# Peptides against a protein of PDB entry 5HOI: the designs that were tried, part 27

Target 1, 351 residues: chain A of PDB entry 5HOI
Amino acid sequence: FRYMPFSPAGTPFGFTDRRYLTMNEVGYVSTVKNSEQYSITVSFFDVGRFREYHFEDLFGYDLCFLNEKGTLFGQSKTGQIQYRPHDSIHSNWTKIIPLQAGERITSVAATPVRVIVGTSLGYFRSFNQFGVPFAVEKTSPIVALTAQNYRVFSVHYSQFHGLSYSLSELGTSSKRYYKRECPLPMSLPNINSDMKKDANLDYYNFNPMGIKSLFFSSYGDPCIFGSDNTLLLLSKWRSPEESKWLPILDSNMEIWKMSGGKETTDIHVWPLALAYDTLNCILVKGKHIWPEFPLPLPSEMEIRMPVFVKSKLLEENKAILNKKNEIGADTEAEEGEEDKEIQIPVSMAAE

## One batch from the design tools (peptide; aimed at target 1 E341)

Design b1_p14_8_s1 (made by RFdiffusion4, then SolubleMPNN; from b1_p14_8, 9 letters changed)
Fold by OpenDDE base, seed 4:
Structure b1_p14_8_s1 (fold): chain B 351 residues (1-351), chain A 14 residues (1-14)
Amino acid sequence: as target 1 above (351 residues)
Amino acid sequence: KRKELAKRIEELLK
């Protein structure tokens, strides 16, 4: 086994000179080999909100994380990281992460308030958005990271224990764990069955964990999409004893159903994000399970959330609305009983 | 959503 640099929904070069470093709901980052250098392009799905930009990469960035405020780049072997704000107001910054002999950066994540670096030796390094360090923690070897606001979802790998995950919050003074190196019930790629196709071997060599992506949902729940094309969501993570992974979408089964039961073995889901009850994804046609160039338009795939997860999300949204109203309601605005019955769409109850 | 997804899948199956 080899620790490989992981970025959410990153693609291999394959037989081409170009790949996606990362993609999510915000956009996609591509890199093209130009002799000894690379040209990186940061593209956005909302072209009205953000302007596409490019730069020459002399370092060969193989790690990337895109958020709404900027892009974090990393070089797995040298330990160089660069943060590039999307706006021209904030400056780019570069830092070298000290690596031990044989240590690699395996994943990077960035939010508007945090930068996280994970390594093959299990060093978890946290920074603010300006690259000021907070802490270094030793964990099990990190294979993947994602982050939302102050929360970090990390995936760890041990040869003896397999996959584990952590869910943590990076406050100003301390790191809080909601989950700490708990077993992750994700299926690993099956080397013997799936590698009969050369294209699957190339992808396995790029991503031996088969984690196509991981992200936080719009509700702040950790999500992971593995090689089995099942979307897992971590439910009830605030209650350690009640926390469970929910298989909320079998994407192969959904494509098959939506085709009317036709052969769909050459149609693949490439995950971007989970927004409410919808997986944002790229539908890929062909031998490669990853999108090629140009990137197809994203598609929306409805998930079957268990009723208990949907209800709790509605309660949390009500509680957020009520807290916003309590902070705003020092003014005597009258008791207008607008009983806005949020009609729960009936459609999930009948099949 | 479902109708659009079905259409996209049908387009990819042609």
Scores: peptide ipSAE 0.497, ipTM 0.945, DockQ to the pose 0.542
OpenDDE base, seeds 1, 2, 3, 5: peptide ipSAE 0.491, 0.489, 0.491, 0.492; ipTM 0.944, 0.944, 0.944, 0.944

Design b1_p14_8_s2 (made by RFdiffusion4, then SolubleMPNN; from b1_p14_8, 8 letters changed)
Fold by OpenDDE base, seed 4:
Structure b1_p14_8_s2 (fold): chain B 351 residues (1-351), chain A 14 residues (1-14)
Amino acid sequence: as target 1 above (351 residues)
Amino acid sequence: NREKLAELIKKLLE
């Protein structure tokens, strides 16, 4: 097994000179090989909010994470990272992560407040948005990272234990774990069955874990989309005993149903983000399971979760809040309520 | 959303 650089929804070069370094709900980052150099473009879906920008990459960045405030780049072998704010008011910064012999950066993540670097030896390095280091922790080997605000979802791999995950919060003074190296019930790519097609071998060599993407939902729930094209959501993660992975979407099954039961072996879902009750994704047609160039427009795929309960409960809670405001009840809404897990009644979780 | 997605899938199968 080889640890490969992972970026959310990143694509291989294949037989081309270009690939996507990453893509999500904010946009997509592409790189083109120009002899010994690379040409990077950061593109956005909301063209009214953000301006596309381009730069020459002399380092060969193979890691990327895009957020609403900037783009983090990394070079897996050299340990170089660069953060580029989207706003020209803020300066770019570059740092070299010290790597041991044979150590690679395997994943990077960035939020408006944190930068995270994970390595093949399991070094978890945290920084602020300005590249000031907070801590270095030794974990199991990191294969994927995503982050939202102060929260980090990390995927780990051990040859003995398989896939595990951690969910942590990077406060100002300390790291808190909600989950620490717990088993991740994600199916790994089946080398023997899926590799009959050369395109699947190329993708496996690029991403041997088959993690197409991982992200936080709009509700702050960790999500992962594996090679089986199933979207998993971590529910009840605040309650250690109640926490479970929910298979919230079989994307192959949904495509098959929407086709009217036709053969859909050449149609693929490429995940971007989970917003409320919809998977934002790219529909890909072809032999490759990943999007080519130009990038198709994103599509929204409805998930079959009791999340209709979360959205209804949010609407009901908003309606209750609006009614309380109309009744002039000076209940000091403690600012701490935004992070309360929406309790789904047990009766509605069984429907 | 679902109808639009179903139409897109149908177009991708033509």
Scores: peptide ipSAE 0.484, ipTM 0.941, DockQ to the pose 0.463
OpenDDE base, seeds 1, 2, 3, 5: peptide ipSAE 0.478, 0.481, 0.480, 0.473; ipTM 0.939, 0.941, 0.939, 0.935; seed 5 fails the geometry check

Design b1_p14_8_s3 (made by RFdiffusion4, then SolubleMPNN; from b1_p14_8, 9 letters changed)
Fold by OpenDDE base, seed 5:
Structure b1_p14_8_s3 (fold): chain B 351 residues (1-351), chain A 14 residues (1-14)
Amino acid sequence: as target 1 above (351 residues)
Amino acid sequence: KRKEFAERVKKLLE
């Protein structure tokens, strides 16, 4: 087993000179090999909100995380990271993460308020959005990271324990764990069945964990999409004893149903994000399970979440709103950009 | 949403 650099929904080069470093609901980051250099393009799905930009990459960034405010890049071997705001008002910054011999950055994540770096030795490094360090923590080896606001979803791998996950909040003064290195019931890629197709071997060599993506839902629930094409959602993570992974979507089964029961072995879902009860994804047709170039337009796959899960998400969101209102009454209004109230669409409150 | 997604899947099968 080798720790490979992971980025959410990143694609391999395959036999091409280009790949996606990452993609999500905001956009997609591509890199093209130009001799010893790379040309990186940051593209957006909402072309009216953000301007596409490109730059020459002399470092060979193999890690990427895209958010609404900027793009974090990382080089797994050198430990270099770069944050590039989408807005030209804010300056780019670069930092070198100190790596031990054989250590690799395995994943990076960035929110508007936090930057996180995870390594193959399990160093969890946290920074603010300006690259000011908060802490270094030693965990089990990190294989994937995602973050939303102050929350971090980390996936860990141990040869002894397999896959685990953590869910933490990176406050100003301290890290809080909601979940700490708990078992992750995700299936690993089946080497013997999947390796019969060269395309699957190439993907396995790029991503041996088979984690196509991980993200937070619009409700702030950790989501992971594995090699089995099942979307797992972590429900009730605020209640340690009640927390469970829900298989909320079998994408192969849904494609099969949508086809009318035809053979769909050449149709693949590539996950981007979960917004409410809708998986934003790329529909891929072909031999490769990942999108090629040009990137197809995103598709919305409706998830039939159990009514009980919807009601709990609504209760949890109301409890968050009520706590924000209680805390907002006693703390003087620091005009921090108000976390836009996730207006629960009236349609979801009525079903 | 579901109808549009199903139409996209069908178009990919043609």
Scores: peptide ipSAE 0.382, ipTM 0.919, DockQ to the pose 0.526
OpenDDE base, seeds 1, 2, 3, 4: peptide ipSAE 0.379, 0.375, 0.377, 0.381; ipTM 0.917, 0.912, 0.914, 0.918

Design b1_p14_8_s4 (made by RFdiffusion4, then SolubleMPNN; from b1_p14_8, 9 letters changed)
Fold by OpenDDE base, seed 2:
Structure b1_p14_8_s4 (fold): chain B 351 residues (1-351), chain A 14 residues (1-14)
Amino acid sequence: as target 1 above (351 residues)
Amino acid sequence: KREEFAKRVAELLS
């Protein structure tokens, strides 16, 4: 295992000179290698609300977080961070985070009111939007961060305990925990199955935790999208005893349903955000599970709890076919390899 | 929403 810099929905370079540093509902940040420097572009989905901008990056920023007011950049090895407001009213600021020998910034997050830095040694550093520090806390090693307003969702990794999560609120005077290093029931990437596909190995080397993204929903619930392509939502987090992770979407199953039960191994969901009852995502076609360039337009995928199992639908369709064959004994219908469109039950189609 | 998403999936399967 290696601590890698994590940004929400960030993509690897692969065999290219360009990648997405981050993307969400606001927009996408790309970086292009240009000799010894990088060119960074901050692009927006709402082109009427925001103006695209670019700058030359001499530091090689490998961490990014985009919000409605600005973009936070970080360099995992040097500890440099930069905040760039989208408007010209507020100034850019740069800070160096003090790192110990071998320590890395593993994730950064920014809201209009807070900046958060997490490290491979579990240093949790909080700032205001102007880079004024509030506190330093020692936690388990941080592997991912997201934030909304004053709330922070952090993912931690221990060699002994695996993945855990915290949910905290960064007030003006104190940090409050709603959840503190609780077990995270997310499946890790299956190295043995996934390593057979070169594209999966490249992504695993970039993101060994398989966390494609994490965000807060429009209702302020923590969400995480893992390598299993399942969207988990933390429900009832305000009530410690009632709090639970809900698998609110199996994206592979939903794509399979939408295909009429065809093979969809080359169609991938890339998560951006959860707005109400819809996952904002990029639909990706191809070998790579992540979006290439140019970025496709976002799609809205309705959330559906995975109540149905693909195997049961296949068994039910086989049973329906066998019953049809028992009734239709007289017609020598040729065994054409027609990709038998699995009739999705009308109750699943009519919603 | 669902119909538009299904259409986009169908367009990717073509």
Scores: peptide ipSAE 0.334, ipTM 0.906, DockQ to the pose 0.734
OpenDDE base, seeds 1, 3, 4, 5: peptide ipSAE 0.329, 0.336, 0.339, 0.340; ipTM 0.904, 0.906, 0.907, 0.908; seeds 3, 4, 5 fail the geometry check

## One batch from the design tools (peptide; aimed at target 1 I255 K285 E300 E341)

Design b1_p15_1 (made by RFdiffusion4)
Pose (drawn by RFdiffusion4):
Structure b1_p15_1 (pose): chain A 322 residues (1-190, 198-318, 341-351), chain P 15 residues (1-15)
Amino acid sequence: FRYMPFSPAGTPFGFTDRRYLTMNEVGYVSTVKNSEQYSITVSFFDVGRFREYHFEDLFGYDLCFLNEKGTLFGQSKTGQIQYRPHDSIHSNWTKIIPLQAGERITSVAATPVRVIVGTSLGYFRSFNQFGVPFAVEKTSPIVALTAQNYRVFSVHYSQFHGLSYSLSELGTSSKRYYKRECPLPMSLPNDANLDYYNFNPMGIKSLFFSSYGDPCIFGSDNTLLLLSKWRSPEESKWLPILDSNMEIWKMSGGKETTDIHVWPLALAYDTLNCILVKGKHIWPEFPLPLPSEMEIRMPVFVKSKLLEENKEIQIPVSMAAE
Amino acid sequence: KHEELFEQVQELLKE
């Protein structure tokens, strides 16, 4: 099996010279093939706070993670990473991650206080926001990483357990695991979207902590999974809280559509900030549309019953209250 | 939010 470089909400090149590296509630990072180099553009949705800028990529970064304080870039092959703070007060710094034979950097993540690099051999290298290393850890092969403040949500893969996840906190003292390689019941992919599933074999469209600190993941099944009771290991449950396919179906008047798709950015309490993509492909294009907001709904709505009540989709009060 | 999503989906369907 070949591990692929993962970034939250990343898009493939397809038949173009540009794609999105990473995408969330803060903004979007795109890269354009420029003869022999690349042109990286860092954009923001709150235009008033941060200024959109661009720079020339002489290395070919294919890994990226964006937070409110800076942008982290990474190269899956050479192992070079660069952290660019949004403000000009703080300097950019660059490090090169040691990689063994065939070892690839599979995912990177950054917070205002931590920088995380994961490799295909299971190396977990953590730094502060300035590049000072804390500890190097060996874990299962990492395929996806996201972080919030001091906490890290990592997704692992092997030939035995399949997909597993770890939830840990990088405290000032030492590293503490909340959950260590527990089952991750995310649906795996089972065509026009072939380009995407070669770029992202797991189908993990994005994963992120919620605005209130709960781990979330958005697989190829277009269902938002939220980790509940992660503080008590014996009570941990993955809860499906939004069937985005059902919502587009309800808003479209019960019509099956093959051209409307959801691209996850982040979860804010009960609202999924996303990009509504119109077209044959399931990933967003250029220019990027304005973010949309989709309220979360428990998957308790049956299509057949909703069609009877309407004879936008009107929902029976008895069912809506449930 | 619900009404805005509905209008956005309708605009997409008109395309």

Design b1_p15_1_s1 (made by RFdiffusion4, then SolubleMPNN; from b1_p15_1, 8 letters changed)
Fold by OpenDDE base, seed 1:
Structure b1_p15_1_s1 (fold): chain B 351 residues (1-351), chain A 15 residues (1-15)
Amino acid sequence: as target 1 above (351 residues)
Amino acid sequence: KREEFAKRIAELLAE
């Protein structure tokens, strides 16, 4: 096993001079090799909100994380990181992460308030959005990171225990764990069965864990999409005893159903984000399981949320409605007892 | 959503 740099939904070069460093619901970051340097482009799906930009990369950034405020770049071997805000009001900054002999940065994540660096030796380094360090923690070797606001979802690998995960919150003074190095029930790529296709070998060499992407849902639940094309969602993570991984989508089975039961072995889902009950993804046709150039428009795959996830969404929506009513209740509006039956939309009741 | 996605799958299968 070799630790490789991981970025959410990143693609290999394959036989080309270009690849995606990362992609999500905000946009996509591409790099093109030009002799000894690279040209990086940061593109957005909402062209009205964000302006595309490019720059020359003399360092060979192999790690990337895109958010709504900026892009974090990293070089796995040298330890260089760069943060580039999308807005010209904020300055770019660069930092060198100290690495031990043979240590690699394996993943980076950035939110509008935090920057996180994970390494092959399990050093977890946290910074604010300006690159000011908070802490260094020693964990099991980190293979993947994602973050939303103050929350971090980390995936760890041990030769003895396989895959584990942590879910933490990075406050101003301390790190809180909701989950700490708990078993991750994700299937690893099977070298013997899947490597009969050259395209699968190229992808395995790029990403040995087979983690296509990981993200937080719009509700702030950790999600992971593995080599088996199953979307796992961590449900009830605020209640340690009730927390469980839910297989909320088998993308191969859903493509097969939507085709009318045709052979769909050349159609692949490439995950971007989970917004409510919809997986944003790229539909890929061809030999490669990853998107090539140009990038197709994102597609929306509806997910039949398990009853336990639907109930949580209903409870969270009730809690949001009750908070709106508590803020509105300082006005003397009359006691009209209309028990507004929460009409479960007919589409959710008939299936 | 589901119909649009099914249409996109049908388009990709016809290519």
Scores: peptide ipSAE 0.456, ipTM 0.936, DockQ to the pose 0.590
OpenDDE base, seeds 2, 3, 4, 5: peptide ipSAE 0.448, 0.456, 0.456, 0.454; ipTM 0.934, 0.936, 0.935, 0.936

Design b1_p15_1_s2 (made by RFdiffusion4, then SolubleMPNN; from b1_p15_1, 8 letters changed)
Fold by OpenDDE base, seed 4:
Structure b1_p15_1_s2 (fold): chain B 351 residues (1-351), chain A 15 residues (1-15)
Amino acid sequence: as target 1 above (351 residues)
Amino acid sequence: KRKEFAERVKKLLEE
């Protein structure tokens, strides 16, 4: 096993000179090898909101995280990170993360308010959006990161304990844990069964954990999509004793059903994001389980969340709203950051 | 949504 740089929905080069560094609901970042250099392009699905841009990469960035405000790049070996706002108003910044001998940056994440760096030695480094450091924490080795607002979902790997996860909030003064290095019930890639095809071996060498992507849902729930093509959602994470991983989608089974029960071994789901009850994804046709170039248009897969999950998300959101209304009645309005009212789509309230 | 996705899957099976 080797710690490889992970980015959400990143693709390998394979036999090509180009790959996707990352992709999500905002857009996709591609890199092309140009002799000793790379050309990076940041593309967006909403072309009316954002303008595509490119730049020459002299460092060989192998880590990327895209959000609505900017793109974070990282170089796993050198420890260099760069944040590039999408607008021209804010300046780019570059920083070198100090790495020990043999240490690698394994994942990076960025929100409009936080930058997070995780390493193969389990250093968790937090920064603001301007690259000002908050803290350095020692955890189990980090293999993947995602973040939304102040929340961070981290995946850890130990040779002795397998996969674990943490869910934390990076406030201004302190880090809060909702979950700390809890077991992650995700299936690892099966080398013996799946690696008979060269294409699967290439992907395994790129991503030994088989984590195709991880993200927060539109409801702020941690999601992970593994090599088994199952979407796992962490439900009830605010209640430590009630928290559980829900297999909310078997994408292979759903493709098979939609085909009318035909062989679908050459059709793959590549996950981008979970918006409400809809997985935003790329449908991939061919030998490779990842999208090639040009990128196909995103597809929306409706998730038949178990009725129990829809009702509980509704109840949890109502209970959060009611608790906010009860607390708001007594003491003066300290401008506690409005936990954005998760507008439950009318479609989910009518089922 | 589901019908459109199913149509996309069917189209990909015919390619």
Scores: peptide ipSAE 0.430, ipTM 0.929, DockQ to the pose 0.577
OpenDDE base, seeds 1, 2, 3, 5: peptide ipSAE 0.428, 0.425, 0.425, 0.426; ipTM 0.929, 0.927, 0.924, 0.924; seed 5 fails the geometry check

Design b1_p15_1_s3 (made by RFdiffusion4, then SolubleMPNN; from b1_p15_1, 8 letters changed)
Fold by OpenDDE base, seed 5:
Structure b1_p15_1_s3 (fold): chain B 351 residues (1-351), chain A 15 residues (1-15)
Amino acid sequence: as target 1 above (351 residues)
Amino acid sequence: NRKKLAERIQELLAE
């Protein structure tokens, strides 16, 4: 295992010279390798609200976080961070984060009021939007960060204890915890079963935690989307005893239902954000589970608690077909039945 | 939303 730089919905280079550093509901940040340099482009979905911009990156930024006011960049090995406001009225700033030998910046987050840096040694560094430091805290190793306003959702990893999470609020004078290094019930990628395909190994080497993205919902609830393609939402986090993770969408099941029960093994959901009752996402076709270039238009997927397991539905449909064949034994079975599309019950397709 | 999602999935299945 190695700590890798994580950015929300970031993609690997693969065999290409280009990748997405991050993407969310605001837009997407791409980088292209140009000999010894990189060209970074910050693009937006709302082209009427924001102006696309680009710049030459001499540092090789491998961390990014996009918000409505600016973009935070980071270099995981050197500790350099840069904040670039979208509005040219506000100045860019650059800072070096002091790193120990072998330490890496693993994740960065930015809101209009806070900048957060997390490291492979568990240093949690907080700043205001102008790069003025507030505090340094030692936590378990940080693997992912997101933030909304003053609130931070952090994911931690231990080789012995697996994944944990914290939910904190960064006031002016103090950090408050709502949750502090609590167990995160997210499945890790299975190296032995899923890595038989080279494309899955490339993604695992880029993101060994399988966290495709993490964000706050429009209601301010922490959300995480793992390698199992299940969207988890942290409910009732203000009440310590009532707080629970809700599986609010099985995206593979929803794609399968919407296909009419066809094979959808090459259709992938890439998460952007949760707005109200809809997951904003990119639908991806192909061998890679991540979007390529050009970026497809976002799609909206309605959230629903997964009531049905695909395996049970397939077993029930096979049992119904076998019972029909036992009753229908007197009518000539035409040979062509092996490729029959699994009819999803109209009630399950309408619900 | 659901209709547009289903249409986009059918487009991707035809590719």
Scores: peptide ipSAE 0.518, ipTM 0.944, DockQ to the pose 0.694
OpenDDE base, seeds 1, 2, 3, 4: peptide ipSAE 0.515, 0.514, 0.515, 0.515; ipTM 0.944, 0.944, 0.944, 0.944; seed 4 fails the geometry check

Design b1_p15_1_s4 (made by RFdiffusion4, then SolubleMPNN; from b1_p15_1, 7 letters changed)
Fold by OpenDDE base, seed 4:
Structure b1_p15_1_s4 (fold): chain B 351 residues (1-351), chain A 15 residues (1-15)
Amino acid sequence: as target 1 above (351 residues)
Amino acid sequence: KRKEFAERIAELLKE
């Protein structure tokens, strides 16, 4: 096994000179080989909100994380990281992460408030958005990272124990764990069954964990999409004893159903994000399980959320309503409007 | 949503 640089929904070069470094709901980052250099383009799905930009990469960035405020780049071997705000107001910054002999940066993540670097030796490095360091922690070897606001979802790998995960919050003064190196019940790629096709071997060599992507849902629940094309969601993570992984989508099964039961072995879901009950994804047709160029438009796959996830959303909505009412409660209680329909988010009402 | 996704699958199956 070799630790490979991981970025959410990143694609291999294959036989081409170009690949996606990362993609999510915000956009996609591509890199093109140009002799000894690379040309990087940061593209956005909302072209009205963001302007596409490009730059020459002299370092060969093989790690990337895109958020709504900027793009984090990393070079797995040299330890160089660069943060590039999307706006021209904030300056780019570059930093070298000190690496031990044979250590690699395996994943990077960035939010508007935090930068996280994970390594093949299990060094977890945290920074603010300006590259000011907070802490260095030693964990099990990190293979993937994602972050939302102050929260970090990390995936770890041990040759002895397989995959584990952590969920942490990076406060100003301390790191809090909600989950710490707990078993991750994700299936690893099966080399013997799946590697009969060269295209699957190319992807396995690029990403031996088969983690197509990991992200936080719009509700702040950790999500992971493995090689089995199952979307797992971590439910009830605030309650350690109640916390469980939920297989909320078998994407192969849903494609098959939506085809009317036709053969769909050449149609693949490439995950971007989970917004409410909708998986944003790229539908890929062909030999490769990953999107090629040009990038197809994102598709929205509705997820039949398990009843207890819907109930949690209803409870959270009630709690938000009750807090709004507590702030409003100094004015007269007019009795009459009992039956205000539970505003199902517009996304759930569009059956 | 589901209809649009099914339509996109149906398009891809014609290619």
Scores: peptide ipSAE 0.423, ipTM 0.926, DockQ to the pose 0.555
OpenDDE base, seeds 1, 2, 3, 5: peptide ipSAE 0.422, 0.418, 0.421, 0.418; ipTM 0.927, 0.927, 0.927, 0.926; seed 2 fails the geometry check

Design b1_p15_2 (made by RFdiffusion4)
Pose (drawn by RFdiffusion4):
Structure b1_p15_2 (pose): chain A 322 residues (1-190, 198-318, 341-351), chain P 15 residues (1-15)
Amino acid sequence: FRYMPFSPAGTPFGFTDRRYLTMNEVGYVSTVKNSEQYSITVSFFDVGRFREYHFEDLFGYDLCFLNEKGTLFGQSKTGQIQYRPHDSIHSNWTKIIPLQAGERITSVAATPVRVIVGTSLGYFRSFNQFGVPFAVEKTSPIVALTAQNYRVFSVHYSQFHGLSYSLSELGTSSKRYYKRECPLPMSLPNDANLDYYNFNPMGIKSLFFSSYGDPCIFGSDNTLLLLSKWRSPEESKWLPILDSNMEIWKMSGGKETTDIHVWPLALAYDTLNCILVKGKHIWPEFPLPLPSEMEIRMPVFVKSKLLEENKEIQIPVSMAAE
Amino acid sequence: SKHEKLYKEVKELLS
């Protein structure tokens, strides 16, 4: 099996010279093939706070993670990473991650206080926001990483367990695990979208902590999974809280559509900030549309029963209250 | 409010 470089909400090149590296509620990072180099553009949705800028990529960064304080870049092959703070007060710093034979950097994540690099051999290298290393840890092969403040949500893969996750906190003292390689019941992919699933074999469209600090993941099944009771290991449950396919179906008047797709950015309490993609492909294009907001709904709505009541989709009060 | 906005956006996509 070949591990692929993962970034939250990243898009493939397809038949173009540009794609999105990473995408969330803060903004979007794109890269354009420029003859022999790349042109990286860092954009923001709150235009008033941060200024959109661009720079030339002489290394070919294919890994990226965006937070409110800076942008982290990474190269899956050479192992070079660069953290660019949004403000000009703080300097950029660059490090090169040691990589063994065939070892690839599979995912990177950054917070205002932590920088995380994961490799295909299971190396977990953590730094502060300035590049000072804390500890190097060996874990299962990492395929996806996201972090919030001091906490890290890592997705692992092997040929035995399949897809497992670890939830840990990088405290000032030492590293503590809340959950260590527990089952991750995310649906795996089972065609026009072949380009995407080569770029992202797991179908993990994005994963992130919620605005209130709960781990979330958005697989190829277009269902938002939230980790409930992660503080008590014996009570941990993955709860499906939004069937985005059902919502587009309800808003479209019960019509099956093959051209409307959801691209996850982040979860804010009960609202999924996303990009509504119109077209044959399931990933967003250029220019990037304005973000949309989709309220979360428990998957308790049956299509056949909703069609009877309407004879937008009107929902029976008795069912809506449930 | 969010529900109405999403509905309008979906209708614009269907048009």

